# Ledger of designs, part 28: peptides against a protein of PDB entry 4U39

Target 1, 302 residues: chain A of PDB entry 4U39
Amino acid sequence: SIKVIGVGGGGNNAVNRMIENEVQGVEYIAVNTDAQALNLSKAEVKMQIGAKLTRGLGAGANPEVGKKAAEESKEQIEEALKGADMVFVTAGMGGGTGTGAAPVIAQIAKDLGALTVGVVTRPFTFEGRKRQLQAAGGISAMKEAVDTLIVIPNDRILEIVDKNTPMLEAFREADNVLRQGVQGISDLIATPGLINLDFADVKTIMSNKGSALMGIGIATGENRAAEAAKKAISSPLLEAAIDGAQGVLMNITGGTNLSLYEVQEAADIVASASDQDVNMIFGSVINENLKDEIVVTVIATG

## One batch from the design tools (peptide; made by RFdiffusion4, then SolubleMPNN)

Design b1_p30_5_s4 (from b1_p30_5, 15 letters changed)
Fold by OpenDDE base, seed 4:
Order: C-alpha cells, then sequence, then structure tokens
Structure b1_p30_5_s4 (fold): chain B 302 residues (1-302), chain A 30 residues (1-30)
C-alpha cells in the first residue's frame, strides 16, 4: 500500500490539495499538533500528536516541540504506517510541527521497511531568516531519515508565477507543487497508463538516493510533448541541471488522446539532456481530467 | 554531487548579486 502523511500546516494543505485533485491509489493521513487546524483536514485518518505536550494548541513555531510531539505519539504513528510499502512524508519546512515532526515520522516509516520519500518545501525568503534556519535543520534531519528527499525551493515558485501574485496564491502554488511531486510518483505505480512501472522499478531509482530535485512542465497544442519536456528539464524548481543527476524518474501524463509518439518524444528530450550513464526510468499515465494538456514531471536524484 | 552543484549555483548567484550591487553603486556615484 502507498500512504501519504501530511505533517503540520503546509503538509496538511498539500494533502487537502491531493484529495481535491482525486489522487488515486493512496491512503491519506493528516498529522498536526494544532487540533483546530487538524479538524479542517479532508484526510480519512487524522492524528493529533503531542496532545499532552501541546494540549492541541500547536508547536508555537518551535521545531523542538514538533519533534517531541512526534516522539510522544510514536506508537500511534507506527500503527498508522504499519503495512505500507511506500510512505510519502510531506511538509512545509520552517514551522514548528512540520520541521520537527516530519523527520521523526520519516524515520518511523523507514524503520518499518517502507520506501520513504520526503516531499518538502523550503520557506520563501520573505518568511524571514529564522524560518530559513529552522528549515535547513529540518531538511538535514529529513535527509538522514528518508530514502529520497525531494526539496522544493519556494523562492523558485516566484519565477513561474506573476510578480504581482498575492502571497496567499504563492502558498497555494507551493501546496500544488507538493501535490505534483507526490502524484507524479504515486500515479506511476497506482494509475494505469501506456507504460506502467512496478513498485520494484521505482524502488530501484529511489532507495537510498538522498537529495532530489523536481522539474515540472505543462503544455498544450501540436508540440505539447516536446514543450512540456523542455519546460520540465529547464524548470526553475531544478536548482541544478539534470545533466548531473545519477538517477531520473520521469512521468508523462496526458488525457485519453496521449499518443505513444508523444511519450517517446518527451522521453528522448529528457534522455538527451541527461548524462549517458544516468539510470533513467519513465512511465506514462492517462488522466481523463487532462483534456489537451501534457504534464511532464522529472525527479532528479544524486 | 547534487549538494555540490547546489552550492556552486548559490555561490554563482551570490557573485552576480554582488556584481549588480557594485554596478548600482558606481551608477549612483556618477
Amino acid sequence: as target 1 above (302 residues)
Amino acid sequence: MLEERLKERKEKEKRKKEEEEERKKKEEEE
């Protein structure tokens, strides 16, 4: 089974966005120290952590409180994650709960023998230096606790949105990018397409790879496959060029009109931009909600 | 490898900002 665990405010917003986009074949778990925020989750499983420590009042933006809250609730987390083959741990780094609890939850998933993938955001620079420093500590702890850690630099989202985009919309786009990172991997396993991957293929690319980056490209029209692939490999979210990745996981998602030619064209563009010795795997997914759009998601590891 | 490339990119972006700030200072002194 595949489980997605959203940790703290940003992780829970991402999980809500996944549920709203009908991401299939995954179980959703919402974890928070704030009981009021947790009640707004759409997840089937809602877990309040650190109830004795915090009394449901949240972590006060302190990662040490988030860590201790997850440690207090270890047995409940183990029970909720038991029997998962794969666990996605999603969080916004820089806060109290997400930053402190996500590494503890990831370690629990890894100790249970699940393929453990972190999908996390760095805070925007405007959230201040304190959040950036807290996020750096949380990311370092996540790296040791996961098989692969996808880090989304929120400041790079500002390069793909209008400069006049309200702060609230920039946070919604960060939640959407977290959704795309989870869905781009989970759909390769859970959703039938033109080229299906098994869990063993994904495990080969993602096991013990450490840090990863994500690129996304979306396009429409006659050259949509080539355009989406070019956008994915040149994505501002790719803080390093794909040509230095040791592993590449590619998802090519389209509507019912997605052709095998478009899949091959997109794969050839990503392969040509990658190193010759790269371990590349690609899958194709059919999403009926995509009319004329192709979405290319690239995960670069190493 | 990724962490080294991320470090090199951050150092390159920092140098570009420093060069742009030095250019602006020269343009304000003229």
Scores: peptide ipSAE 0.212, ipTM 0.617, DockQ to the pose 0.018
Fold by OpenDDE base, seed 2:
Structure b1_p30_5_s4 (fold): chain B 302 residues (1-302), chain A 30 residues (1-30)
Amino acid sequence: as target 1 above (302 residues)
Amino acid sequence: MLEERLKERKEKEKRKKEEEEERKKKEEEE
């Protein structure tokens, strides 16, 4: 089974966005220290952590409180994650709960023998230096606790969105990018396409790979596959070029009109931009909601 | 490997921003 655990405010917003986009074949778990925020989760499983420590009042933007809250609730987390083959841990780094609890939850998932993938955001620079420093500590702890850690640099989302984008929309786009990172992997396993991957394929690419980057490309029209692939490999979210990645996981998602030729064209572009010795796997996904769009998601590891 | 590449790229981008800010300051002083 695949489980997605949203940790803290940003992680739970991302999980809500996944549920709203009908991401299939995954079980959703919402984790928070704030009981009021947790009640707003759409997840089937809602877990309040650190109830004794926080009394449901949240972590006060302190990662140590988030950590201790997850440690207090370890047995509950173990029970909720038990029997998962794969666990996605999603969080916004820099806050109290997400930053502190996500590494603990990830370690619990890994200790249970699940393929553990972190999908986390680094805070925007405007959120201040304290959040950036807290996020750096949380990211460091996540790297040790996961098989693969996808880090989304929120400041790079500002290169994709309009300069006049309200702060609230920039956060919504960060939640959407978290969604795309989880869905881009989960769909390869859970959603049929023209080229299906199994869990063993994904495990081979993601097991013990450490840090990863994600690129996303979306395009329409006659050259949509090639354009989407080019946008993915040149994505601002890729803080390093795809050249020199040790592993590449590629998702090519399209509507019912997605052709095998388009899949191959997109794969060839990503392969050509990658090193010759790269372990590349690609899958295709059919999403009836995309109509004329192709979405290429690239995850570069190593 | 990726972490070193990310660090190097961040250091290059930081230097490029510092150079661009220094250029703008010179253009404002002229």
Scores: peptide ipSAE 0.218, ipTM 0.623, DockQ to the pose 0.019
Fold by OpenDDE base, seed 5:
Structure b1_p30_5_s4 (fold): chain B 302 residues (1-302), chain A 30 residues (1-30)
Amino acid sequence: as target 1 above (302 residues)
Amino acid sequence: MLEERLKERKEKEKRKKEEEEERKKKEEEE
């Protein structure tokens, strides 16, 4: 089974966005130290951590409180994650609960023998230096606790959105990018396509790879496959070029009109931009909601 | 490798900003 665990405010917002977009074949778990925020989760499983420590009042933006809250609730987390083959741990880094609890939860998933994937955001520069430093510590702890850690640099989302985009919409886009990172992998296993991957294929690319980056491209029209692939490999979210990745996981998602030619064209573009010795695996997914759109998701590891 | 490449990119971006700030200072002194 595949489990998605949202940790703290940002992780829970991302999980809500996944549920709203009907991401299939996954079980959702919401974790928070704030009981009021947790009540707003759409997840079937809701877990308050650190109830003795925090009294449900949250972590006060302190990662050490988030860490201790997850440690207090270890047995409950173990029971919720038991029997998962794969666990996604999603969080916004720089806060209290997400930054402190996500590494502890990831370690619990890994110790249970699940393929453990972190999908996390770095805070925007405008959130201040304290959040950036807290995020750096949380990301470092996540790297030790996961098989693969996808890091989304929120400042690069500002290069994709209009300059007049309100701050609240920039945070919603960060939640959507977290959704795309989880869905881009989970759909390769859970959703039928023209080229299906199994869990063993994904495990080969993602086991013990450490840091990863994600690129996304969306396009429509006659050259939509080539355009989406070019946008994915040139994505501002790719803080490093794909040509030096040790592994590449590619998802080519389209509507019911997705052709094998479009899948091959997109795969050839990403392969041509990658190193010749790269371990590249690609899958295709059919999503009836995309109609005329193609979404290419690239995950570069190593 | 990725972390080293990210570090190298950050160091290149830092050097470019330092060089641009030094150019601006020279242009203000002329």
Scores: peptide ipSAE 0.200, ipTM 0.610, DockQ to the pose 0.018
Fold by OpenDDE base, seed 1:
Structure b1_p30_5_s4 (fold): chain B 302 residues (1-302), chain A 30 residues (1-30)
Amino acid sequence: as target 1 above (302 residues)
Amino acid sequence: MLEERLKERKEKEKRKKEEEEERKKKEEEE
């Protein structure tokens, strides 16, 4: 089974966005130290961690409280993750709960033998230096606890959205990018497409790879496949060029009109931008909601 | 490798910003 665990406020917002977008074939778990925030989760499984430590009042933006809360609730986390083949741990880094608890939860998933993938955000620069420093510590701890850690630099989301985008919309876009990172992988396994991947293929690319980057491209029109692929490999979210990645996982998602030619064209563009010795795996997904859009998601590992 | 590339890129971007800020300061002093 595939489980998605949202940790703290940002992780739970991302999980809510995944549920709202009907991401199939995954079980959702919401984890928080704040009982009131947890009640707003749409996840089937809601877990309050550190109930004795925090009394449901949250972590007070302290990662050490988030860590201790996850440690207090270890047995409950183990039970909720038991039998998962793959676990996505999603969080906004820089806060108390997400930063502190996500590495602990990831380690629990890994110790259970699940393929453990972190999908996390770095805070925006405007959230202040304290959050950036806390996020750096949490990301470091996540790298040790996961097989692959996809890090989304929120400041680069501001290069994809309009410069006049309100702060609240920038956070919603961060939640959406977290969704796209999880869905871009989970759909390759769980959702039938033109080219399906098995769990073993994904495991080969993602096992013990450490840090990863994600690029996303969306396009419409006659050249939509080529344009979406070009946007994905040139994505501002790719803080390093795709050249020199050890592994590339590519998702080509389109509507019912997605052709094998478009899939091949997009794959060839990503391959041409990658090193010759890269382990590249690509899958295609049909999403009836995309109509005339193609979404290319590229995950560069190593 | 990726982490080293990310560090090198961040250091290169930082140096470019510092050079651009120094250029702007010189252009404002002239």
Scores: peptide ipSAE 0.209, ipTM 0.616, DockQ to the pose 0.019

Design b1_p30_6_s2
Fold by OpenDDE base, seed 2:
Structure b1_p30_6_s2 (fold): chain B 302 residues (1-302), chain A 30 residues (1-30)
Amino acid sequence: as target 1 above (302 residues)
Amino acid sequence: SAAAAAAAAARAAAAAARRAAREARLAERE
């Protein structure tokens, strides 16, 4: 089974966005130290952590409180994650709960023998230096606790959105990028396409790979496959080029009109931009909600 | 051929250098 665990405010907003976009084949778990925020989760499983420590009042933007809250609730987290083959741990880094609890939860998932994938955001620079420093510590702790850590730099989201985008919409786009990171992997296993991957293929690419980067490209029209692939490999979210990655996981999602030729064209573009020694796997997904759009998601590992 | 082995070794060394440079750029940002 695949489990997605949203940790703290940002992680739970991302999980809500996944549920709203009908991401299939995954079980959702919401974790928070704030009981009021947790009640707003759409997840089937809701877990309050650190109830004795925080009394449901949240972590006060302190990662050490988030950590201790997850440690207090270890047995409950173990029970909720038991029997998962794969666990996505999603969080916004820089806060109290997400930054402190996500590494503890990830380690629990890994110790249970699940393929553990972190999908996390770095805070925007405008959130201030304290959040940036807390996020760096949380990312470092996540890197040790996961098989693969996808890090989304929120400041790069400002390069893909309009310059006049309100701050609240920039956070919604960060939640959407977290969704795309989880869905871009989970759909390869759970959603039928023209080329299906098994869990063993994904495990081969993602096991013990450390930090990863994600690129996304969307295009329409006659050259949509090539354009989407080019946008994915040149995505501002890719803080480094895909050249020199040890592994590449590619998702090519299209509507019912997605052709095998378009899938191959997109894969060839990503392969041509990658190292010759790269272990590249690609899958295709059919999404009936995509009319003429192709979405290419690239995850570069190692 | 020794030339093919040298070209493969040069590619592997260039790939390793690009990986190390990518890891260094990632670590400077972490």
Scores: peptide ipSAE 0.086, ipTM 0.586, DockQ to the pose 0.052; fails the geometry check
Fold by OpenDDE base, seed 4:
Structure b1_p30_6_s2 (fold): chain B 302 residues (1-302), chain A 30 residues (1-30)
Amino acid sequence: as target 1 above (302 residues)
Amino acid sequence: SAAAAAAAAARAAAAAARRAAREARLAERE
């Protein structure tokens, strides 16, 4: 089974966005120290952590409180994650609960023998130096606790949105990029396409790989596959080029009109931009909600 | 092989073009 665990405010907003976009074949778990915020989750499983420590009043933007809250609730987290083959841990780094609890939850998933993938954001520079420093500590702890850690640099989201985009919409786009990172992997296993992958294929690319980068490209029209692939490999979210990656996981998602030729064209573009010795795995997904759009998601590991 | 060298040169050129396009998008913001 595949489980997605949203940790703290940002992680739970991302999980709500996944549910609203009908991401299939995954179980959703919402975790928070704030009981009022947790009640707003759309997840089937809701877990309040650190009830004795916080009394449901949240972590006060302190990562040490988030850590201790997850440690207090370890047995509950173990029971909720038991029997998962794969666990996605999603959080916004820089806060209290997400930054402190996500590494503890990830370690619990890994110790249970699940393929453990972190999908996390770095805070925007405008959120201030304190959040950046807290996020750096949380990201370091996540790297030790996961098989693969996808880090989304929120400042790079500003490169793909309008300059006049309100701050609240920039956060919604961060939640959407977290959704795209989880869905881009989970759909390869859980959703039928033209080229299906098994869990063993994904495990080969993601097991014990450390940090990863994600690129996304969306296009329409006659050259949509080539354009989407070119956008994905040139994505602002890819802080480094995919040249030098040891592994590449690629998802090519389209509507019911997605052709095998378009899948091959997109795969060839990504392969041509990757190193010769790269272990590249690609799958295709059919999403009926995509009319004329193709979405290419690239995850570079190593 | 000459083909492997051409492929490596094409990859390096594509990587350089992606970096330059990113730097240009950053400069249009300043």
Scores: peptide ipSAE 0.008, ipTM 0.420, DockQ to the pose 0.064
Fold by OpenDDE base, seed 1:
Structure b1_p30_6_s2 (fold): chain B 302 residues (1-302), chain A 30 residues (1-30)
Amino acid sequence: as target 1 above (302 residues)
Amino acid sequence: SAAAAAAAAARAAAAAARRAAREARLAERE
C-alpha cells in the first residue's frame, strides 16, 4: 500500500490538494499539532500529535516542539503507517510542526521497512530568514530519515507563475507542486498507462538516494511531448542540471490520446539531457482529466 | 541523428534557460 502523510499546515494543504485532484491508489493521513487546522483536513485519517505537549494549540513555529510532538505520538504514527510499502512524507519546511515532526515520521516509516520519500518545500525568501534557517535544519534531518528527499524551492515557483501572482496563490502553487511530486511517483505504480512500472522499479531508483530535484513540464499542441519534456528538464524547480544525476525517474502523463510515439519522444529528450551512465526509468500514465495536455515529471536523484 | 540533434538542442536550451534564470536572480539581488 501507498500512504501519503501530510505534516503540519503546508503538508496538510498539499494533501487536501491531492484529494481535490482525485490522486488514486493512496491512503491519506493528516498530521498536525494544531487541532483546529487538523479539523479542516480532507484526509480520512486525522492524527493530532503532541496532545499533552501542545494541548492542540500548535507548535508555535518551533521545530523542537514539532519534533517532541511526533516523539510523544510515536506509537500512534507507527500504527497508522504499519503495512505501508511506500510512504510519502509531505511538509512545508520552516514551520514548527512540519519541520520538527516530518523527520521523526519519516524515520518511523523507514524503520517499518517502507520506501520513504520526502516531498518538501523550502520557504519563500519573503517568509524571512528565520524560516529559511529552520527549513535548512529540517531538510538536513529529513535527508537522513528518508530514502529520497525531493526538495522544492518555493522561490523557483515565482519563476513559473506571473509576477503579479498574489501571495496566497503562490502558496497554492506550492501545494500544487507538492501534489505533482507525489502524484508523479504514485501514479507510476497505481495508475495504468502505456508503460507501467512496478513498485520494485521505483524502489531501485529511489532507495537510499538522498536528495532529489524535480522538474515539471506541461504542454499542448502537435509538439506537446517534446515541449513538455524540454520544459521539465529546463524547469526552474531543477536547481541543478539533470546531467550528473545518478538516477532519473520520469513520468509522462497524458489523456486518452497519448501516443507511444509521444512517450518515446519525451523519454529520448530526457535521456539525451541526462548522463550516459544514468539509471533512467520512465513510465506513462493515462489521466482522463487531461484533454490535450501532456505533463512530464522528472525526478533526478543523486 | 535527428533525436540526438534535438537532444543537444534541448540540453543547450535547458542550460541557457538556467543561466538566464540565474542571471535574472543575480540582477534582482543587486
Scores: peptide ipSAE 0.009, ipTM 0.451, DockQ to the pose 0.038
Fold by OpenDDE base, seed 5:
Structure b1_p30_6_s2 (fold): chain B 302 residues (1-302), chain A 30 residues (1-30)
Amino acid sequence: as target 1 above (302 residues)
Amino acid sequence: SAAAAAAAAARAAAAAARRAAREARLAERE
């Protein structure tokens, strides 16, 4: 089974976005120290952590409180994650709960023998230096606790949105990029396509790979596969080129009109931008909601 | 052939150097 655990405010917003986009084949778990914020979760499983420590009042933007809250609730987290083959831990780094609890939750998932994937954001520079420093500490702790850590630099979202985009919309786009990171992997396993991957294929690319980067490309029209692939490999979210990656996981998602030719064309573009010794695995997904759109998600590991 | 093995070794060394440069760039941003 695949479980997605949203940790703290940003992680729970991302989980809500996944549920709103009907991401299939996953179990959703919402975790928070704030009981009021947790009540707003759309997840089936809602877990308040650190009830003794915080009394449901949240972590006060302190990662140490988030950490201790997860440690207090360890047995409850273990029971919720038990029997998962794969666990996605999603959080916004720089806050109290997400930054402190996500590494603890990830370690619990890994110790249970699940393939543990972190999908986390770095805060925007405008959120201030304190959040950036807290995020760096949380990311470091996540790296030790996961098989693969996808880090989304929120400042790079400002390169893909309009300059006049309100701050609230920039945060909604960060939640959407977290959704795309989880869905781009989960769909390869859970959703049938033209080329299906098994869990063993994904495990080969993602086991013990440390930091990863994600690129996303979206296009329409006759050259949509090639354009989406080119946008994915040149994505601002890729803080480093896919050149030199040890592994590449690629998702090619399209509507019911997605052809094997388009899948091959997109795969060839990503392969040509990768090293010759790269372990590249690609799958295709059919999403009827995309109609004429193709979405290429590239995850570069190692 | 010895030439094919040498070309493969040169490509592997170039790939290893690119990986190390990528890892360094990722570490500088943390």
Scores: peptide ipSAE 0.155, ipTM 0.611, DockQ to the pose 0.053; fails the geometry check

Design b1_p30_6_s3
Fold by OpenDDE base, seed 2:
Structure b1_p30_6_s3 (fold): chain B 302 residues (1-302), chain A 30 residues (1-30)
Amino acid sequence: as target 1 above (302 residues)
Amino acid sequence: SAAAALAAAAKAAAKAARKAETEKKLEEKK
């Protein structure tokens, strides 16, 4: 089974966005120290951690409280993760609960033998230096606790949105990018497409790879596959070019009119942008909601 | 193939963008 765990406010917002977009074939778990925030989760499984420590009042933006809350609730986390083949741990780094608890939860998943993938955001620069420093510590701890850690730099989301985008919409776009990261991987395993990957292929590419970067490209029209692939490999979310990646996972999602030729064209573009010795896996998914759009998601590991 | 030439151009553009950003970060640290 595939489990998606949202940890703290940002992680739970991302999980809510995944549920709203009908990301299928995954079990959703919401984890928080704030009982009121947890009640707003759309996840089937809701877990309050650190009930004795925090009394449901949250972590007070302290990562050490988030860590201790997950440690207090270790047995409950183990039970919720039991039997997962793959675990996505999603969190907004820089807060108390997400930053502190996500690494503990990830380590529990990994110790249970699940393929453990972190999908986390760095805070926006406007959230202040304290959040950036806390996020750096949380990202370091996540890197040790996961097989692959996808890091989304929120400041790069400001390069893909309008300059007049309200702060609340910038956070929603961060939640959408987290969604696209999880969906781009989970759909390759859980959703039948034109080209299906097995879980063993995904495990081979993602096991013990450390930090990863994600690029997304969307296009329409006659050259939509090629344009989407180019946008993905040049995405502002890629803090680095995919040249030098040891592994590349790509998802090509389109409407019912997605052709095998378009899938191959997009794959050839990503492969040609990668190193010759790169282990690339690619799959395709049909999403009827995309109509004439193609979405290419690229995850570069190593 | 036209796809390979286009991918090579995209790779070059991505590499150039990364270089420009690294240079900008180096200038902001001086």
Scores: peptide ipSAE 0.000, ipTM 0.326, DockQ to the pose 0.034; fails the geometry check
Fold by OpenDDE base, seed 5:
Structure b1_p30_6_s3 (fold): chain B 302 residues (1-302), chain A 30 residues (1-30)
Amino acid sequence: as target 1 above (302 residues)
Amino acid sequence: SAAAALAAAAKAAAKAARKAETEKKLEEKK
């Protein structure tokens, strides 16, 4: 089974966005130290952590409180994650709960033998130096606790949105990028497409790979596959080019009109931008809601 | 929930499809 665990405010916003977009084939778990924020979760499983420590008042932006809250609730987390083949741990780094609890939850998932994937955001530079430093510590702890850690630099979202985009919409776009990362992998596993990957293929690419980068490209029209692939490999979300990656996971999602030729064209573009010795796996998914749109997701590991 | 029922149905369909594809790959390797 695939489980998505949202940790703290940012992780739970991402989980809510996944549920609102009907991301199928996954079980959703919301974790927070703030009981009021947790009540707003759309997840089927809601877990308050650190109830004795925090009394449901949250972590006060302190990662050590988030860590201790997850440690207090270890047995409940173990029971919620039990029998997962894969666990996505999603969080906004730089806060109290997400930064402190996400590494503990990830380690619990890994110790249970699940393929453990972190999908986390770095805070915007405007959130201040304290959040950036807390995020760096949380990301370091996540790297040790996961098989693969996808890091989304929120500042790079400002390169893909309009300059007049309100701050609240920039956070919603961060939640949407977290959604796209989880969906891009989960669809390869859970949704039959033109090219199906098995869980063993995904496990081979993602097991013990450390840091990963994600690129996303979206396009429409006659050259939509090629344009989406080019946008994915040149995505501002890629802090480095994919040419140095040891592994590449590609997902091509399109409507019912997605052709095998378009899938091949997109795969050839991503392969041409990768090292010749790269272990590349690719899948394709049909999503009837995309109509004429193609979405290419690239995850570079290593 | 309708989503849980759909996810269970999709998971059952995906598991059935993978089982069929694994069985087919096992037959092609014989």
Scores: peptide ipSAE 0.018, ipTM 0.432, DockQ to the pose 0.016
Fold by OpenDDE base, seed 3:
Structure b1_p30_6_s3 (fold): chain B 302 residues (1-302), chain A 30 residues (1-30)
Amino acid sequence: as target 1 above (302 residues)
Amino acid sequence: SAAAALAAAAKAAAKAARKAETEKKLEEKK
């Protein structure tokens, strides 16, 4: 089974966006120290952590409180994650709960023998130096606790949105990028497509790879596959070129009109931008909600 | 090439899936 665990405010917002977009084939778990925020989760499983420590009042933007809250609730987390083959741990780094609890939850998932993938955001530079420093510590702890850690730099989201985009919409776009990251991998395993990957292939590429970067490309029209692939490999979310990656995961999602030629064209573009010795795996998914749109997700590991 | 074999296999699978869906729609009309 695949489990997605959203940790703290940012993680739970991402999980809510996944549920709203009907991302199937995964179990959703919401974790928070704030009981009021947790009640707004759309996840079937809602877990309040650190109830004794925080009394449901949240972590006060302190990562040490988030850490201790997860440690207090270890047994409940173990029970909720038990029997998962794969666990996605999603969080916004720089806060209290997400930064402190996500590494503890990730380690619990890994110790249970699940393929553990972190999908986390770095805070925007405008959120201030304290959040950036807290995020750096949380990311370091996540890197030790996961098999693969996808890091989304929120500042790069400002390169893909309009300059007049309200701050609340920039945060919604960060939640959407987190959604796309989890969906891009979960669809490779959980969603029947034109090309299904087995879990063993995904495990081989993602196990003990450390940090990963994600690129996303979306396009429509006659050259939509090539355009989506080019956008994915040149995505602002890729802080480095996919050149030098040891592993590449590619997902190509399209509607019922997705052709095999389009899948091959997109895969050839990503392969041509990657090292010759790269371990590339690619999947193709049919999403009936996609009309004329193609979505290419690239995850570069190593 | 492995790409051409994958292409042929996926084209065969897509054709089989469309055929199965068409057959299912024909059975439901019966």
Scores: peptide ipSAE 0.000, ipTM 0.342, DockQ to the pose 0.020
Fold by OpenDDE base, seed 4:
Structure b1_p30_6_s3 (fold): chain B 302 residues (1-302), chain A 30 residues (1-30)
Amino acid sequence: as target 1 above (302 residues)
Amino acid sequence: SAAAALAAAAKAAAKAARKAETEKKLEEKK
């Protein structure tokens, strides 16, 4: 089974966005130290951590409180994650709960033998230096606790959105990028497509790879596959080019009109931009909601 | 610059996705 665990406010907003977009084939778990925020989760499984420590009042933006809250609730987290083949741990770094609890939860998933993938955001520069420093500590702890850690730099999302985009919409776009990261991998395993990958292929590419970068491209029209692939490999979310990656995971998602030729064209573009010795795996997924759109997701590991 | 063309393309994609979501919400309100 695939489990997606949202940790703290940012992680739970991402999980809510995944549920709203009908991301199927995964179990959703919401974790928070704030009981009021947790009640707003759409996840089937809701877990309050650190109830004795925090009394449901949250972590006060302190990562050490988030860590201790997850440690207090270790047995409950173990029971919720038990029997998962794969666990996605999603969080916004720089806060209290997400920064402190996500590494503990990831380690629990890894110790249970699940393929553990972190999908986390760095805070925007406007959230201040304290959040950036807390996020750096949380990212370092996540890197040790996961098989693969996808880090989304929120400041790069500001390059994708309009300059007049309200702050609340910039956070919603961060939640959407977290969604796309989880969906891009989960669909390879859980959703039948034109080219199915097995879980063993995904495990081979993602096990003990450390940090990863994600690129996303979306396009429509006659050259949509090539355009989506070119957008993915050059995505502002890629802090480095994919040519230095030891592994590349690619997902090509389209509507019912997605052709095998379009899948091959997109895969050839990503392969040509990658190192010659790269271990590349690619899958294709049909999503009826995309109609004429193609979405290419690239995850570069190493 | 290649970076500006890329930002424009990503912006176009995000705008298309928002348009599709808005159209779906408009259909649900009819």
Scores: peptide ipSAE 0.000, ipTM 0.376, DockQ to the pose 0.021

